# Designs tried in a protein design run: peptides against a protein of PDB entry 3KDP. Part 107

Target 1, 230 residues: chain A of PDB entry 3KDP
Amino acid sequence: PFLIFIIANIPLPLGTVTILCIDLGTDMVPAISLAYEQAESDIMKRQPRNPKTDKLVNEQLISMAYGQIGMIQALGGFFTYFVILAENGFLPIHLLGLRVNWDDRWINDVEDSYGQQWTYEQRKIVEFTCHTPFFVTIVVVQWADLVICKTRRNSVFQQGMKNKILIFGLFEETALAAFLSYCPGMGVALRMYPLKPTWWFCAFPYSLLIFVYDEVRKLIIRRRPGGWVE

## One batch from the design tools (peptide; made by RFdiffusion4, then SolubleMPNN)

Design b2_p18_3_s2 (from b2_p18_3, 11 letters changed)
Fold by OpenDDE base, seed 4:
Structure b2_p18_3_s2 (fold): chain B 230 residues (1-230), chain A 18 residues (1-18)
Amino acid sequence: as target 1 above (230 residues)
Amino acid sequence: LIEEGKKKLEEALKLLYS
C-alpha cells in the first residue's frame, strides 16, 4: 500500500496507525499460527531425508507464497480504496499525481473527475473514510490466507490444535477490525471512520481469488512433485 | 477535539449515507 502511494502519488490509502494495526495486530496471529504449525509438523514429520535442502525449499516456498498472497492482499485493499474514491467522484486515473494538491490544506478547490470542487476538510474526510474499509479488506483477505495456510500441509482431519489457533486468530482479527471500525472515538483517535456493512463484502472476491489461487497451486504441486512451485 | 471529532464523524456518516 505504501509503495503504491509513493510511486503513484495518490492520496494516502491507509493511515500509519492502521498499517501498524495490520502489521502488529493482524499479521502477528498468522505468524504465531505458522510457528505452531511448523512445530507440530516437525513433530509429526519423519526425519527429513535432507534437512538442509528440505528446509531451504520450504523457506523459499513460504517466502514466495507470502509474497504472492501479500500482493493479492494489497490488490484487494487498493480495489476497495479505488471503489470508495470512485463512489465519491474520484476515478483512479484522476488520483494519479493528485497527492500534492490533496494534502495541501491551502487548496480548497481540488476537482474530482466530474468537476466538483472539494475542500481540504472534505478531502480528508473521504481519505479517512478509505482507511477503515482498506483495513477491513485486508482482514477479510487474511481470513482466506489463514484458511489456506491451514490447508497447505496437512489433511483437514489432522489439524485439531492448528484449527484452534487459526480460529482464535480469525476471531482476534475480526474483533480488532470491529473495534477499530465501530468503537466510539476511533474516528477521532485513529482517523478511522465507521464502515457501512457493505464494505465488508468488497473483500470477498479477493478472498475467493486467493483461495482459488492456492487450490490451483496445490493441484500443480500434487501433479508435479518437485517442480518449481513446490 | 472530541467535539471536532464528533462533528467530523457526523459529516463522514452523512457522506456515507448520502
Scores: peptide ipSAE 0.000, ipTM 0.226, DockQ to the pose 0.038
Fold by OpenDDE base, seed 5:
Structure b2_p18_3_s2 (fold): chain B 230 residues (1-230), chain A 18 residues (1-18)
Amino acid sequence: as target 1 above (230 residues)
Amino acid sequence: LIEEGKKKLEEALKLLYS
């Protein structure tokens, strides 16, 4: 996410508070849940396989998968960001290089894509309006990620939702997202303005994309063990 | 002070995620 922010010099898509909530709030419980599930799965699946080669292959697969999923998550967040700004008059092309003027308190006449002038306060309201939907988008995409990461090789449909800690993690993320989005005073305290309920659905295509991508990946791995996908 | 702190944190985060 930050690479695009630096390269494109766009208005800040994620606030520091939002980033901290993602890193500390939404990622920690899922990571713990996955660690427990891996321990249980390793107990069940210990066929006498060569532990050195199979661990290395699994670690490479996991690292590549997480990297790719992380990129899709970032794309989902940026999509939501660009949609919100476009709805407020700022087309994606116009945002390129706009950060310097956007963040300047003394410039109160920043023009949008349609020639409307925006004061500093108005711009900051729009920016902060993007933070909450971006966060919610990440949470919704993480639902798919967590469900997919539950299984290394099997379909989610084969293993089911047996991990209670994973379910708790999903609930915690959703509850946190709802709290930050709808609790009175969050706009003042955290600069996270309330979110229209419709924005929860904006991330669903990306969640589905991750799901389909991983199911296809797993299918390829099952059909071609030792292929380029490993 | 809060704004300066936010700027520094944003810069630090930019460096971490670059």
Scores: peptide ipSAE 0.000, ipTM 0.239, DockQ to the pose 0.021; fails the geometry check
Fold by OpenDDE base, seed 3:
Structure b2_p18_3_s2 (fold): chain B 230 residues (1-230), chain A 18 residues (1-18)
Amino acid sequence: as target 1 above (230 residues)
Amino acid sequence: LIEEGKKKLEEALKLLYS
């Protein structure tokens, strides 16, 4: 989020503190949960290959999967950001290069895509209104990520939701999202204004997309072992 | 190629979350 803020010169989509809450707060327990996940039946049945080469291949496959998922997460967050700003009159194209004028407190006549003038205070309200939904979108997308990370090849339906630590991680990140979204003072402290309940659902299509993508990927891997989809 | 692309994407994501 911060890189796109710099490169595209758009209004800040997500605050630094909120990013830290994602990285340290929401990802820690899920990461630990993966260490306690039950081994896949197919992994257990594999004869030990050369442990040095197989470890490298597995690390690459893991890296690839997480990289793709992380991009989808970022896209989900930015989608929510652009939707909120568009609903407030700022179309995505209009946001490009707008940051300098947006952040200038002395400019009180920044025009939106429809010619409406926005004061500095109004602009900051809408900016901070984006932070909470962006964060929540990431959390909701992470639900799918955590579920799909339970297995590499097997369907989630085959492996099941037996990992109690993973389930705990899902509750923790959801509770954190709710806390940051609705606790009094978070708007001032973290620049996260209260979230309308409807925005929780904005990320669901992306979570579903990730889930479907991963299930299809796993299905292809099962049908074509050693294929390019790995 | 896909592995390289995914590595680059992971690096990009790490940078995005940094």
Scores: peptide ipSAE 0.000, ipTM 0.219, DockQ to the pose 0.023; fails the geometry check
Fold by OpenDDE base, seed 2:
Structure b2_p18_3_s2 (fold): chain B 230 residues (1-230), chain A 18 residues (1-18)
Amino acid sequence: as target 1 above (230 residues)
Amino acid sequence: LIEEGKKKLEEALKLLYS
């Protein structure tokens, strides 16, 4: 998210404090919970091909998986960000390069995609309005990601939700998201303005898409072991 | 003060990742 902010020079989609809350509050507990997930029976039955290289390969595969999850979460967050800004008159293409003028307090006539002029205060309200739903979107997408990451080949319906630590992690991140979204003072403390309840559902289509995609992927892997989809 | 601190942190991060 932050790299795209720098490269594209768009208004800041997610504050630094919210990033820290994601890394320390919402990502850490779920990541720990995954370490306690029961391994698939087929994974444990695989003989090591080469103990020295297989450890390195496994670490690389884990790193890539976490990297992919992070990218998926970021995409979900940016989707919500662009939806909110579009609803407020700023189309995605118009946001490119706008940061310089957006962050200048002396420019009070920044035009949106429809020619409406926005004061600095109005722009910052819209920006801070994006922070909370971006965070919440990451949490909602993370529900699907965590459930997906429980298995490599088995369907979620086959593996089930037996890991109490994972369930606790899902509850904790949801409770944190609700707290940060609705607790008084979060607008000042975290630049996270209160979220309308409707925005909790903005990520649901995206989460569902990822879930369906992964179930299809796993189905293909089960039918064609060793395929390119692994 | 918190807002200024956040702004400085954001600026520092921008410089770090530029």
Scores: peptide ipSAE 0.000, ipTM 0.231, DockQ to the pose 0.021; fails the geometry check

Design b2_p18_3_s3 (from b2_p18_3, 11 letters changed)
Fold by OpenDDE base, seed 4:
Structure b2_p18_3_s3 (fold): chain B 230 residues (1-230), chain A 18 residues (1-18)
Amino acid sequence: as target 1 above (230 residues)
Amino acid sequence: LVEKGLELLKKALELLYS
């Protein structure tokens, strides 16, 4: 998100506070929960064929998989961001290079894609209106990410949801997202304006995509042991 | 998958522009 903000010079899609809430609030408990996940039954039964080479390959593949998942998460957030801005009259193409004028408090006549002029205050309201849905989108996508990260090879349906700490993590991050989205005063305190309930669903296609991707990946690994997908 | 995600995003954007 922040890289695209810099590269594309778009209005800030995700505020610093929301980033901190993701990194410290929504990611920590899930990450800890994975440490308590039951070992995958087939991983523990298989002797590593070559502990040195297989470890390096696995680390690279894990890094690539997490990198891919992270990109899909970012895409989900940006999708929500662009939808909100488009609903407010700012089409995605118009946002390119707009940051300089957007952030200038002395420019009160920034035009949207339809020729409507926006004051600095109005623009900041719209920007901050994006922060909460972007955050919630990341949380919803993280549900899928957390669930798929439980196993490397077995389907989630095969491993099951036995980790109570993981389940707690899912509830905690959801509760935090709900608190930040709907608690009175969050708009003033954190610049996170109240979220329409419909925005929670904007990430669902991406969560589903991550889930399907990982299940397909795991299926390929199961069918082709020692393949490049492992 | 990223390409598919980007393609979906592109399609969604196209729908918003229409």
Scores: peptide ipSAE 0.000, ipTM 0.220, DockQ to the pose 0.026
Fold by OpenDDE base, seed 1:
Structure b2_p18_3_s3 (fold): chain B 230 residues (1-230), chain A 18 residues (1-18)
Amino acid sequence: as target 1 above (230 residues)
Amino acid sequence: LVEKGLELLKKALELLYS
């Protein structure tokens, strides 16, 4: 997200505080919860892996999988960001290169895609209005990510939702997202303005996409053990 | 416990922002 912010010179899609909320608030407990996940039914049945060959493949796959998931998460966040800005009159194409003028407090006549002039304060409200939905989008996508990370090979339907700590983590993330989105003072304290409940649904297609993608990946791995997907 | 954790996180974030 931050790289695109720099390269495209768009208004800041995700604030530093929001990033910290993601990294520290939403990801930690779920990540720890995975340590308490029950072993896959086939883990103990697997032959001893060759530590040289299988480690490299596993590292590449983990890197690729997490990289791909991270890209989908970022796409989900940016989608929500662009939708919000478009609803406020700023089309994605118009946002390119706009950051310099957007962040200039002395420019109070930045035009949107429809010729409406926006004061610095109004622009910052819109910018900060994007932070919360971006965060919520990441949280909703993380639901799928956490669920899919329960297993390497088995379907979630096979493994089930037995980890109470993971379930607790999902609720914690959701509660945190709700708290940051709707608690009075969050706009001032965290620059996270209240989110319309409808924005929670903007992430659902991406969450579903990740879920389907990983289930398909796992299905391929199960059908073709030792394939390039593994 | 979740509420307390969230409050603590909020305070921590406020401290970082401040």
Scores: peptide ipSAE 0.000, ipTM 0.234, DockQ to the pose 0.060; fails the geometry check
Fold by OpenDDE base, seed 5:
Structure b2_p18_3_s3 (fold): chain B 230 residues (1-230), chain A 18 residues (1-18)
Amino acid sequence: as target 1 above (230 residues)
Amino acid sequence: LVEKGLELLKKALELLYS
């Protein structure tokens, strides 16, 4: 998110506070929960790997897969951001290069894509209105990411949802997201303004995409053991 | 722990805006 903010000079899509809430608040308990996941049923059926060549290739492929998932997460957040700004009169093309004028407190007549003028205060309300849905989008996508991380080869349907700590992590993450989104005073304290409940559903296509992508990847690994996808 | 973390974050933010 921050790299696109610098390169495209768009209004800030995700605040520093929301990033800290993701890194320290929502990700920690889910990550710990994965340490308690049961071993895959087929782990003992794997052929002995060459400890030098196969580990390096597998680590690179895992790193690439996590990198791709992270890119899909970012795309989901940016999609929500662009939809909210478009609903408020700022089309995506108009946002390119707008940051300089957007962040200038002395410019109170920034025009949207329809010629409506926006004061600095109005612009900041819209910007902070984007931060919360972006955060919630990441949380909703993280549900899928956490679930797919339960296994390396087996389908989630084969492994099941037996890890109570992981289930607790999903509820904790969701409860924290709801608290930060709807608790009175969060707009002033954290620059996270309340979001319409409908914005929670905006991320669902991306969560489904991640889930389908990983299930297809795992299916390919199961059908072609030792292939370039492991 | 999350409540304590949020309280610490709030205090850190208050210090940064101060």
Scores: peptide ipSAE 0.000, ipTM 0.254, DockQ to the pose 0.042
Fold by OpenDDE base, seed 3:
Structure b2_p18_3_s3 (fold): chain B 230 residues (1-230), chain A 18 residues (1-18)
Amino acid sequence: as target 1 above (230 residues)
Amino acid sequence: LVEKGLELLKKALELLYS
């Protein structure tokens, strides 16, 4: 998010403090929870890794984790950002290069895509209104990411949801998201204005997409061991 | 997949604002 803010010169989609809340708050417990996941039912049928030739983290795992899933997460957040700004009169194309004028407190007549003038204070309200739903979108997408990370090959339905620590992690990140979104003073403290409850649902299609994608991927791997999708 | 996700999200948003 911050890189795109710099490169595209758009209004800041996600504040630094909010990013820290993701990295340190919402991701810690879920990540630890994976250490307590039950072994896949077929793990003992796999040949042992050759420690001389096989890497613990292979290129396929990196590509999946950071390439595919990470891009879907980022796109989910940015989609939410662009929708909010569009609803407030700023179309995505108009946001390109707007940051300089947007962040200038002395310019109080920045025009939106429809010719409406926005004061600095009004612009900052809209900017901070984007932070909360962007954050919540990431959290909701992370639900699916965490669940799919339970297994490499088995379906989640085969593996089940028996990891109590993982379940706790899902509740923890959700509770943190709710706290940051609705606790009084968060708008001032974290620049996260209160979220309309409807925005919680905007990420659900992305979570579902990730889940379905991974289940299909795992299904293909099970049907075609050693295939390209593995 | 990204395009499908975006389409699904768009539909979901349309449903939320309808």
Scores: peptide ipSAE 0.000, ipTM 0.258, DockQ to the pose 0.037; fails the geometry check

Design b2_p18_3_s4 (from b2_p18_3, 11 letters changed)
Fold by OpenDDE base, seed 5:
Structure b2_p18_3_s4 (fold): chain B 230 residues (1-230), chain A 18 residues (1-18)
Amino acid sequence: as target 1 above (230 residues)
Amino acid sequence: LVEEGLKLLEEALKLLYS
């Protein structure tokens, strides 16, 4: 998100506070939950043919898969961001390069895609209105990510939801997202304005995409053991 | 990939608001 903000010079899609809440608040419990997940029977039974090289290759492939999932998460957040700005009159093309004028407090007549002029205060309200749903989108996508990370090879349907710590992690993330989105004073303290409940659903297609992507990946791995798709 | 993703998002938004 921050890299695209710099490269495209768009209005800030995700605030520093929201980033900290993701990194420290939402990701920690899920990460711990994965450490307690029962090892797949296949991981424990397979002796590596070459312990050094096969382990390294597998770690690289896992890292790439998590990187791809992270990119899909970011895309989900940006989708929500662009939808909100478009609903407020700022089409995506119009946002490119707009940051300089957007952040200038002395310019009170920034035009949207429809010729409506926006004051600095109005623009900042819209910007901060994007921060909360971006964060919530990441949390909703993380539900799918956390569930799929339970296994490396087996389908989620095969492994099931036996890890109580994972379920607690999902609840904690959701509770934190609701707290940050709807608690009075968060707009002033964290620049996270209240989110319309409908925006929670904006991330669902991306959560489904991640789930389908991982299930297809795991299916390929099961059909071709020792393939490069692990 | 990021640029392609942004283009896809832009197209999706155009479809939603068309």
Scores: peptide ipSAE 0.000, ipTM 0.232, DockQ to the pose 0.024
Fold by OpenDDE base, seed 2:
Structure b2_p18_3_s4 (fold): chain B 230 residues (1-230), chain A 18 residues (1-18)
Amino acid sequence: as target 1 above (230 residues)
Amino acid sequence: LVEEGLKLLEEALKLLYS
């Protein structure tokens, strides 16, 4: 997210404090929870592999977890960001290169996509309005991510939700998201303005997409071991 | 004061990752 902010010169979609809350508050506990996940039933039935092959499999799993999932989370967050700004008159194409003028306190006539002029204060309100929904979007997407990462091949319906630490992680990140979104003073302290309850559902299409994608992927892996999808 | 501090931090990060 931060790299896109720099490269595209768009208004800041995610504040530094929000990033820290993701890294320390919402990512760590779930990541730890996955370490306590029960072994997948089919993995335990496999014969010992060559250590070199096992290392490659682990690297592939790590790449999938940190690369692919992280990218999907970022896409979900940016989707929410663009939706909020579009609702406030700033279409995605108009945001490109706008940061310089956006962040300039002395420019009080930044035009939106419809020719409306925005003061610095108004722009910052809209910017900070994006921070909380971005964070919440990440949390909602993480619900799906955590559920799908618990297994490599088995369906979520087959493996079930037996890991108490994972369940605790899901509740913890959700509670943190609610706290940061609705606790008084978060706008001043964390630049996270209060969230409309409807924004909790903005990420649901992404969560559903991830869930369906992973279930289909796992189904293919079960039917065609060693396929391109593995 | 908190807002200014956060702004400074953001600017510093922008410089580091630019």
Scores: peptide ipSAE 0.000, ipTM 0.258, DockQ to the pose 0.021
Fold by OpenDDE base, seed 3:
Structure b2_p18_3_s4 (fold): chain B 230 residues (1-230), chain A 18 residues (1-18)
Amino acid sequence: as target 1 above (230 residues)
Amino acid sequence: LVEEGLKLLEEALKLLYS
């Protein structure tokens, strides 16, 4: 998010504090939870892999899969960001290069895509209004990511949701998101203005997309062992 | 104090990448 803010010179989509909350708050418990996931039912039935050749291939496949998921997460967050700004009169094309004028507190007549002038204070309210739903979007997408990471080959429906620590991780992420979104003073302290409840649903299509994508991928792997998708 | 520290950090980051 921050890289795109710099490269595209758009208004800041996600504050530094919010990024820290993602990295330190929402990701730690889920990551630990994966260490306690039950082994896949087929792991012990797999033939011994060649430790020299198959390790490198597996690391590459893992890195690609996580890279793809991470890109989908980022796209989900940016989608929410662009929707909010568009609803406030700033179309995506208009945001390109706008940062310099957007962040200048002495410019109080920045025009939106419809010719409406925005004061610095009004612009910052809109900017901070984006931070919370962007964060929540990431959390909701991470639900799907965490669930799909339970297994490499088996469907989530086959493996089940028996990992209590993983379930706790999902609740922790959700509770943190709710706390940051609705606790009084978060707008001032963290620059995260209160979230309209409707924005929680904005990420659901992306979570579903990730879930379906991974289930289809795993299904293909099960049907074609040793395929390029593996 | 926390708010001030966070603002300072944000400003520093903005300056670093401006």
Scores: peptide ipSAE 0.000, ipTM 0.244, DockQ to the pose 0.023
Fold by OpenDDE base, seed 4:
Structure b2_p18_3_s4 (fold): chain B 230 residues (1-230), chain A 18 residues (1-18)
Amino acid sequence: as target 1 above (230 residues)
Amino acid sequence: LVEEGLKLLEEALKLLYS
Protein backbone atom coordinates (compact mmCIF):
# COMPACT_ATOMS: atom_id res chain seq x y z
CA PRO B 1 0.00 0.00 0.00
CA PHE B 2 2.68 2.47 0.99
CA LEU B 3 4.85 1.68 -2.05
CA ILE B 4 1.95 2.37 -4.43
CA PHE B 5 1.29 5.61 -2.55
CA ILE B 6 4.89 6.69 -3.24
CA ILE B 7 5.15 5.37 -6.83
CA ALA B 8 1.74 6.50 -8.08
CA ASN B 9 1.73 9.70 -5.98
CA ILE B 10 -1.93 9.14 -5.03
CA PRO B 11 -3.77 10.49 -1.96
CA LEU B 12 -2.86 8.55 1.18
CA PRO B 13 -4.91 5.33 1.04
CA LEU B 14 -4.13 4.23 4.58
CA GLY B 15 -3.42 6.53 7.49
CA THR B 16 -0.53 6.09 9.89
CA VAL B 17 -2.94 5.12 12.67
CA THR B 18 -4.51 2.40 10.55
CA ILE B 19 -1.07 1.14 9.48
CA LEU B 20 -0.03 0.90 13.12
CA CYS B 21 -3.29 -0.87 14.01
CA ILE B 22 -2.67 -3.38 11.19
CA ASP B 23 1.00 -3.97 12.01
CA LEU B 24 0.62 -4.08 15.79
CA GLY B 25 -3.00 -5.13 16.26
CA THR B 26 -4.13 -7.31 13.38
CA ASP B 27 -0.89 -8.78 12.00
CA MET B 28 0.81 -9.56 15.30
CA VAL B 29 -1.74 -12.05 16.63
CA PRO B 30 -1.92 -13.99 13.34
CA ALA B 31 1.89 -13.98 13.16
CA ILE B 32 2.10 -15.36 16.70
CA SER B 33 -0.56 -17.94 15.88
CA LEU B 34 1.38 -19.01 12.77
CA ALA B 35 4.65 -19.12 14.71
CA TYR B 36 3.01 -21.46 17.23
CA GLU B 37 1.61 -23.45 14.31
CA GLN B 38 4.99 -23.87 12.68
CA ALA B 39 6.65 -24.77 15.95
CA GLU B 40 3.99 -27.38 16.69
CA SER B 41 4.07 -28.70 13.10
CA ASP B 42 7.87 -28.92 13.18
CA ILE B 43 7.72 -30.87 16.45
CA MET B 44 5.20 -33.25 14.88
CA LYS B 45 6.93 -33.63 11.49
CA ARG B 46 9.28 -36.54 11.18
CA GLN B 47 12.86 -35.31 11.16
CA PRO B 48 13.48 -33.70 7.80
CA ARG B 49 15.77 -35.87 5.69
CA ASN B 50 18.14 -32.92 5.50
CA PRO B 51 17.35 -30.43 8.30
CA LYS B 52 19.41 -27.58 6.78
CA THR B 53 18.10 -27.73 3.21
CA ASP B 54 14.52 -28.65 4.13
CA LYS B 55 14.33 -25.82 6.69
CA LEU B 56 15.65 -23.31 4.14
CA VAL B 57 13.17 -24.54 1.52
CA ASN B 58 10.30 -24.30 4.00
CA GLU B 59 11.32 -20.79 5.08
CA GLN B 60 11.50 -19.67 1.45
CA LEU B 61 8.13 -21.24 0.65
CA ILE B 62 6.53 -19.66 3.73
CA SER B 63 8.01 -16.26 2.86
CA MET B 64 6.74 -16.54 -0.73
CA ALA B 65 3.28 -17.60 0.45
CA TYR B 66 3.07 -14.69 2.90
CA GLY B 67 4.38 -12.33 0.24
CA GLN B 68 1.68 -13.48 -2.19
CA ILE B 69 -1.08 -13.26 0.45
CA GLY B 70 0.20 -9.81 1.43
CA MET B 71 -0.04 -8.66 -2.19
CA ILE B 72 -3.64 -9.93 -2.44
CA GLN B 73 -4.46 -8.14 0.84
CA ALA B 74 -2.97 -4.92 -0.52
CA LEU B 75 -4.99 -5.30 -3.73
CA GLY B 76 -8.15 -5.76 -1.64
CA GLY B 77 -7.43 -2.61 0.35
CA PHE B 78 -6.69 -0.61 -2.79
CA PHE B 79 -9.88 -1.86 -4.42
CA THR B 80 -11.92 -0.55 -1.48
CA TYR B 81 -9.96 2.72 -1.58
CA PHE B 82 -10.61 3.23 -5.31
CA VAL B 83 -14.31 2.32 -4.95
CA ILE B 84 -14.81 4.90 -2.17
CA LEU B 85 -12.97 7.61 -4.09
CA ALA B 86 -14.85 6.77 -7.29
CA GLU B 87 -18.16 7.07 -5.40
CA ASN B 88 -17.02 10.52 -4.31
CA GLY B 89 -16.15 11.56 -7.88
CA PHE B 90 -12.45 10.64 -8.08
CA LEU B 91 -11.74 8.00 -10.72
CA PRO B 92 -8.53 5.94 -10.31
CA ILE B 93 -6.79 7.55 -13.30
CA HIS B 94 -7.46 11.03 -11.90
CA LEU B 95 -5.80 10.12 -8.59
CA LEU B 96 -2.43 9.50 -10.29
CA GLY B 97 -0.16 12.43 -9.43
CA LEU B 98 -2.94 14.20 -7.50
CA ARG B 99 -1.27 13.90 -4.07
CA VAL B 100 0.74 17.13 -4.29
CA ASN B 101 -2.39 19.19 -4.91
CA TRP B 102 -4.48 17.01 -2.59
CA ASP B 103 -2.27 17.62 0.44
CA ASP B 104 -1.77 21.35 -0.25
CA ARG B 105 -3.87 23.36 2.21
CA TRP B 106 -3.74 26.43 -0.02
CA ILE B 107 -5.37 24.69 -2.98
CA ASN B 108 -9.12 24.67 -2.34
CA ASP B 109 -10.23 24.04 -5.93
CA VAL B 110 -8.96 20.54 -6.68
CA GLU B 111 -11.27 19.15 -9.33
CA ASP B 112 -12.63 15.63 -9.33
CA SER B 113 -13.19 13.55 -12.47
CA TYR B 114 -16.53 15.33 -13.02
CA GLY B 115 -15.27 18.90 -12.60
CA GLN B 116 -16.51 19.37 -9.03
CA GLN B 117 -14.15 21.46 -6.92
CA TRP B 118 -13.10 20.15 -3.53
CA THR B 119 -11.81 22.24 -0.64
CA TYR B 120 -8.92 21.00 1.46
CA GLU B 121 -11.29 20.12 4.30
CA GLN B 122 -13.61 18.19 1.99
CA ARG B 123 -10.68 16.27 0.48
CA LYS B 124 -9.39 15.33 3.93
CA ILE B 125 -12.84 14.11 4.96
CA VAL B 126 -12.89 11.84 1.90
CA GLU B 127 -9.32 10.67 2.55
CA PHE B 128 -10.10 9.82 6.16
CA THR B 129 -13.32 8.15 5.04
CA CYS B 130 -11.10 5.75 3.05
CA HIS B 131 -8.84 4.83 5.99
CA THR B 132 -11.41 2.90 8.04
CA PRO B 133 -12.82 0.83 5.13
CA PHE B 134 -9.27 0.07 3.96
CA PHE B 135 -8.44 -1.20 7.45
CA VAL B 136 -11.65 -3.24 7.67
CA THR B 137 -10.97 -4.70 4.21
CA ILE B 138 -7.58 -5.92 5.39
CA VAL B 139 -9.16 -7.43 8.52
CA VAL B 140 -11.80 -9.28 6.47
CA VAL B 141 -9.11 -10.55 4.08
CA GLN B 142 -7.07 -11.65 7.10
CA TRP B 143 -10.09 -13.68 8.26
CA ALA B 144 -9.89 -15.60 5.00
CA ASP B 145 -6.15 -16.09 5.47
CA LEU B 146 -6.68 -17.39 9.01
CA VAL B 147 -9.41 -19.76 7.80
CA ILE B 148 -7.06 -21.00 5.06
CA CYS B 149 -4.32 -21.56 7.62
CA LYS B 150 -6.83 -23.43 9.75
CA THR B 151 -7.81 -25.63 6.81
CA ARG B 152 -4.13 -26.33 6.06
CA ARG B 153 -3.85 -27.41 9.66
CA ASN B 154 -6.92 -29.61 9.50
CA SER B 155 -5.06 -31.74 6.95
CA VAL B 156 -2.63 -32.49 9.81
CA PHE B 157 -4.68 -34.12 12.64
CA GLN B 158 -2.49 -32.96 15.56
CA GLN B 159 -3.43 -29.27 15.86
CA GLY B 160 -5.85 -28.72 18.78
CA MET B 161 -4.01 -25.78 20.44
CA LYS B 162 -3.48 -24.01 17.12
CA ASN B 163 -7.21 -23.78 16.43
CA LYS B 164 -7.83 -21.90 19.70
CA ILE B 165 -5.16 -19.30 18.89
CA LEU B 166 -6.60 -18.77 15.39
CA ILE B 167 -10.13 -18.35 16.75
CA PHE B 168 -8.84 -15.90 19.35
CA GLY B 169 -7.02 -13.96 16.60
CA LEU B 170 -10.23 -13.76 14.54
CA PHE B 171 -12.20 -12.41 17.51
CA GLU B 172 -9.48 -9.91 18.42
CA GLU B 173 -9.22 -8.57 14.85
CA THR B 174 -13.02 -8.33 14.60
CA ALA B 175 -13.33 -6.58 17.97
CA LEU B 176 -10.56 -4.12 17.05
CA ALA B 177 -12.16 -3.42 13.65
CA ALA B 178 -15.57 -2.87 15.28
CA PHE B 179 -14.09 -0.61 17.97
CA LEU B 180 -12.16 1.53 15.48
CA SER B 181 -15.10 1.70 13.04
CA TYR B 182 -17.98 2.45 15.43
CA CYS B 183 -16.55 4.16 18.50
CA PRO B 184 -17.91 7.76 18.42
CA GLY B 185 -14.57 9.28 19.42
CA MET B 186 -12.53 7.58 16.68
CA GLY B 187 -13.64 9.98 13.95
CA VAL B 188 -12.22 12.91 15.90
CA ALA B 189 -9.34 11.20 17.69
CA LEU B 190 -7.95 8.91 14.96
CA ARG B 191 -9.56 10.51 11.89
CA MET B 192 -11.30 7.20 11.22
CA TYR B 193 -14.80 8.13 10.17
CA PRO B 194 -17.65 5.69 10.89
CA LEU B 195 -17.88 2.80 8.47
CA LYS B 196 -21.08 2.08 6.60
CA PRO B 197 -21.95 -1.59 7.13
CA THR B 198 -21.94 -2.09 3.34
CA TRP B 199 -18.17 -1.56 3.21
CA TRP B 200 -17.60 -4.78 5.14
CA PHE B 201 -18.81 -6.62 2.05
CA CYS B 202 -16.31 -4.96 -0.33
CA ALA B 203 -13.59 -7.29 0.95
CA PHE B 204 -15.54 -10.51 0.36
CA PRO B 205 -14.54 -10.90 -3.32
CA TYR B 206 -10.89 -10.72 -2.28
CA SER B 207 -11.44 -13.14 0.58
CA LEU B 208 -12.96 -15.49 -1.98
CA LEU B 209 -9.98 -14.90 -4.29
CA ILE B 210 -7.57 -15.85 -1.50
CA PHE B 211 -9.64 -18.94 -0.76
CA VAL B 212 -9.65 -19.97 -4.44
CA TYR B 213 -5.92 -19.24 -4.70
CA ASP B 214 -5.18 -21.45 -1.71
CA GLU B 215 -7.39 -24.28 -2.96
CA VAL B 216 -5.65 -24.12 -6.36
CA ARG B 217 -2.28 -24.08 -4.59
CA LYS B 218 -3.28 -27.12 -2.51
CA LEU B 219 -4.48 -28.87 -5.65
CA ILE B 220 -1.15 -28.18 -7.41
CA ILE B 221 0.79 -29.44 -4.36
CA ARG B 222 -1.32 -32.60 -4.33
CA ARG B 223 -0.74 -33.20 -8.05
CA ARG B 224 2.97 -32.32 -8.02
CA PRO B 225 4.54 -33.32 -4.73
CA GLY B 226 7.95 -31.61 -4.54
CA GLY B 227 7.03 -28.76 -6.89
CA TRP B 228 7.91 -25.06 -6.47
CA VAL B 229 4.48 -24.37 -4.96
CA GLU B 230 5.11 -26.52 -1.85
CA LEU A 1 -0.32 11.20 24.10
CA VAL A 2 -1.18 8.52 21.55
CA GLU A 3 -3.22 11.04 19.57
CA GLU A 4 -0.39 13.55 19.64
CA GLY A 5 2.12 10.89 18.66
CA LEU A 6 -0.08 9.80 15.78
CA LYS A 7 -0.53 13.40 14.64
CA LEU A 8 3.22 13.89 14.77
CA LEU A 9 3.75 10.70 12.78
CA GLU A 10 1.18 11.85 10.25
CA GLU A 11 2.89 15.22 9.94
CA ALA A 12 6.27 13.54 9.63
CA LEU A 13 4.94 11.28 6.88
CA LYS A 14 3.43 14.29 5.13
CA LEU A 15 6.78 16.06 5.34
CA LEU A 16 8.69 13.01 4.11
CA TYR A 17 6.45 12.68 1.10
CA SER A 18 5.78 16.40 0.40
Scores: peptide ipSAE 0.000, ipTM 0.247, DockQ to the pose 0.025

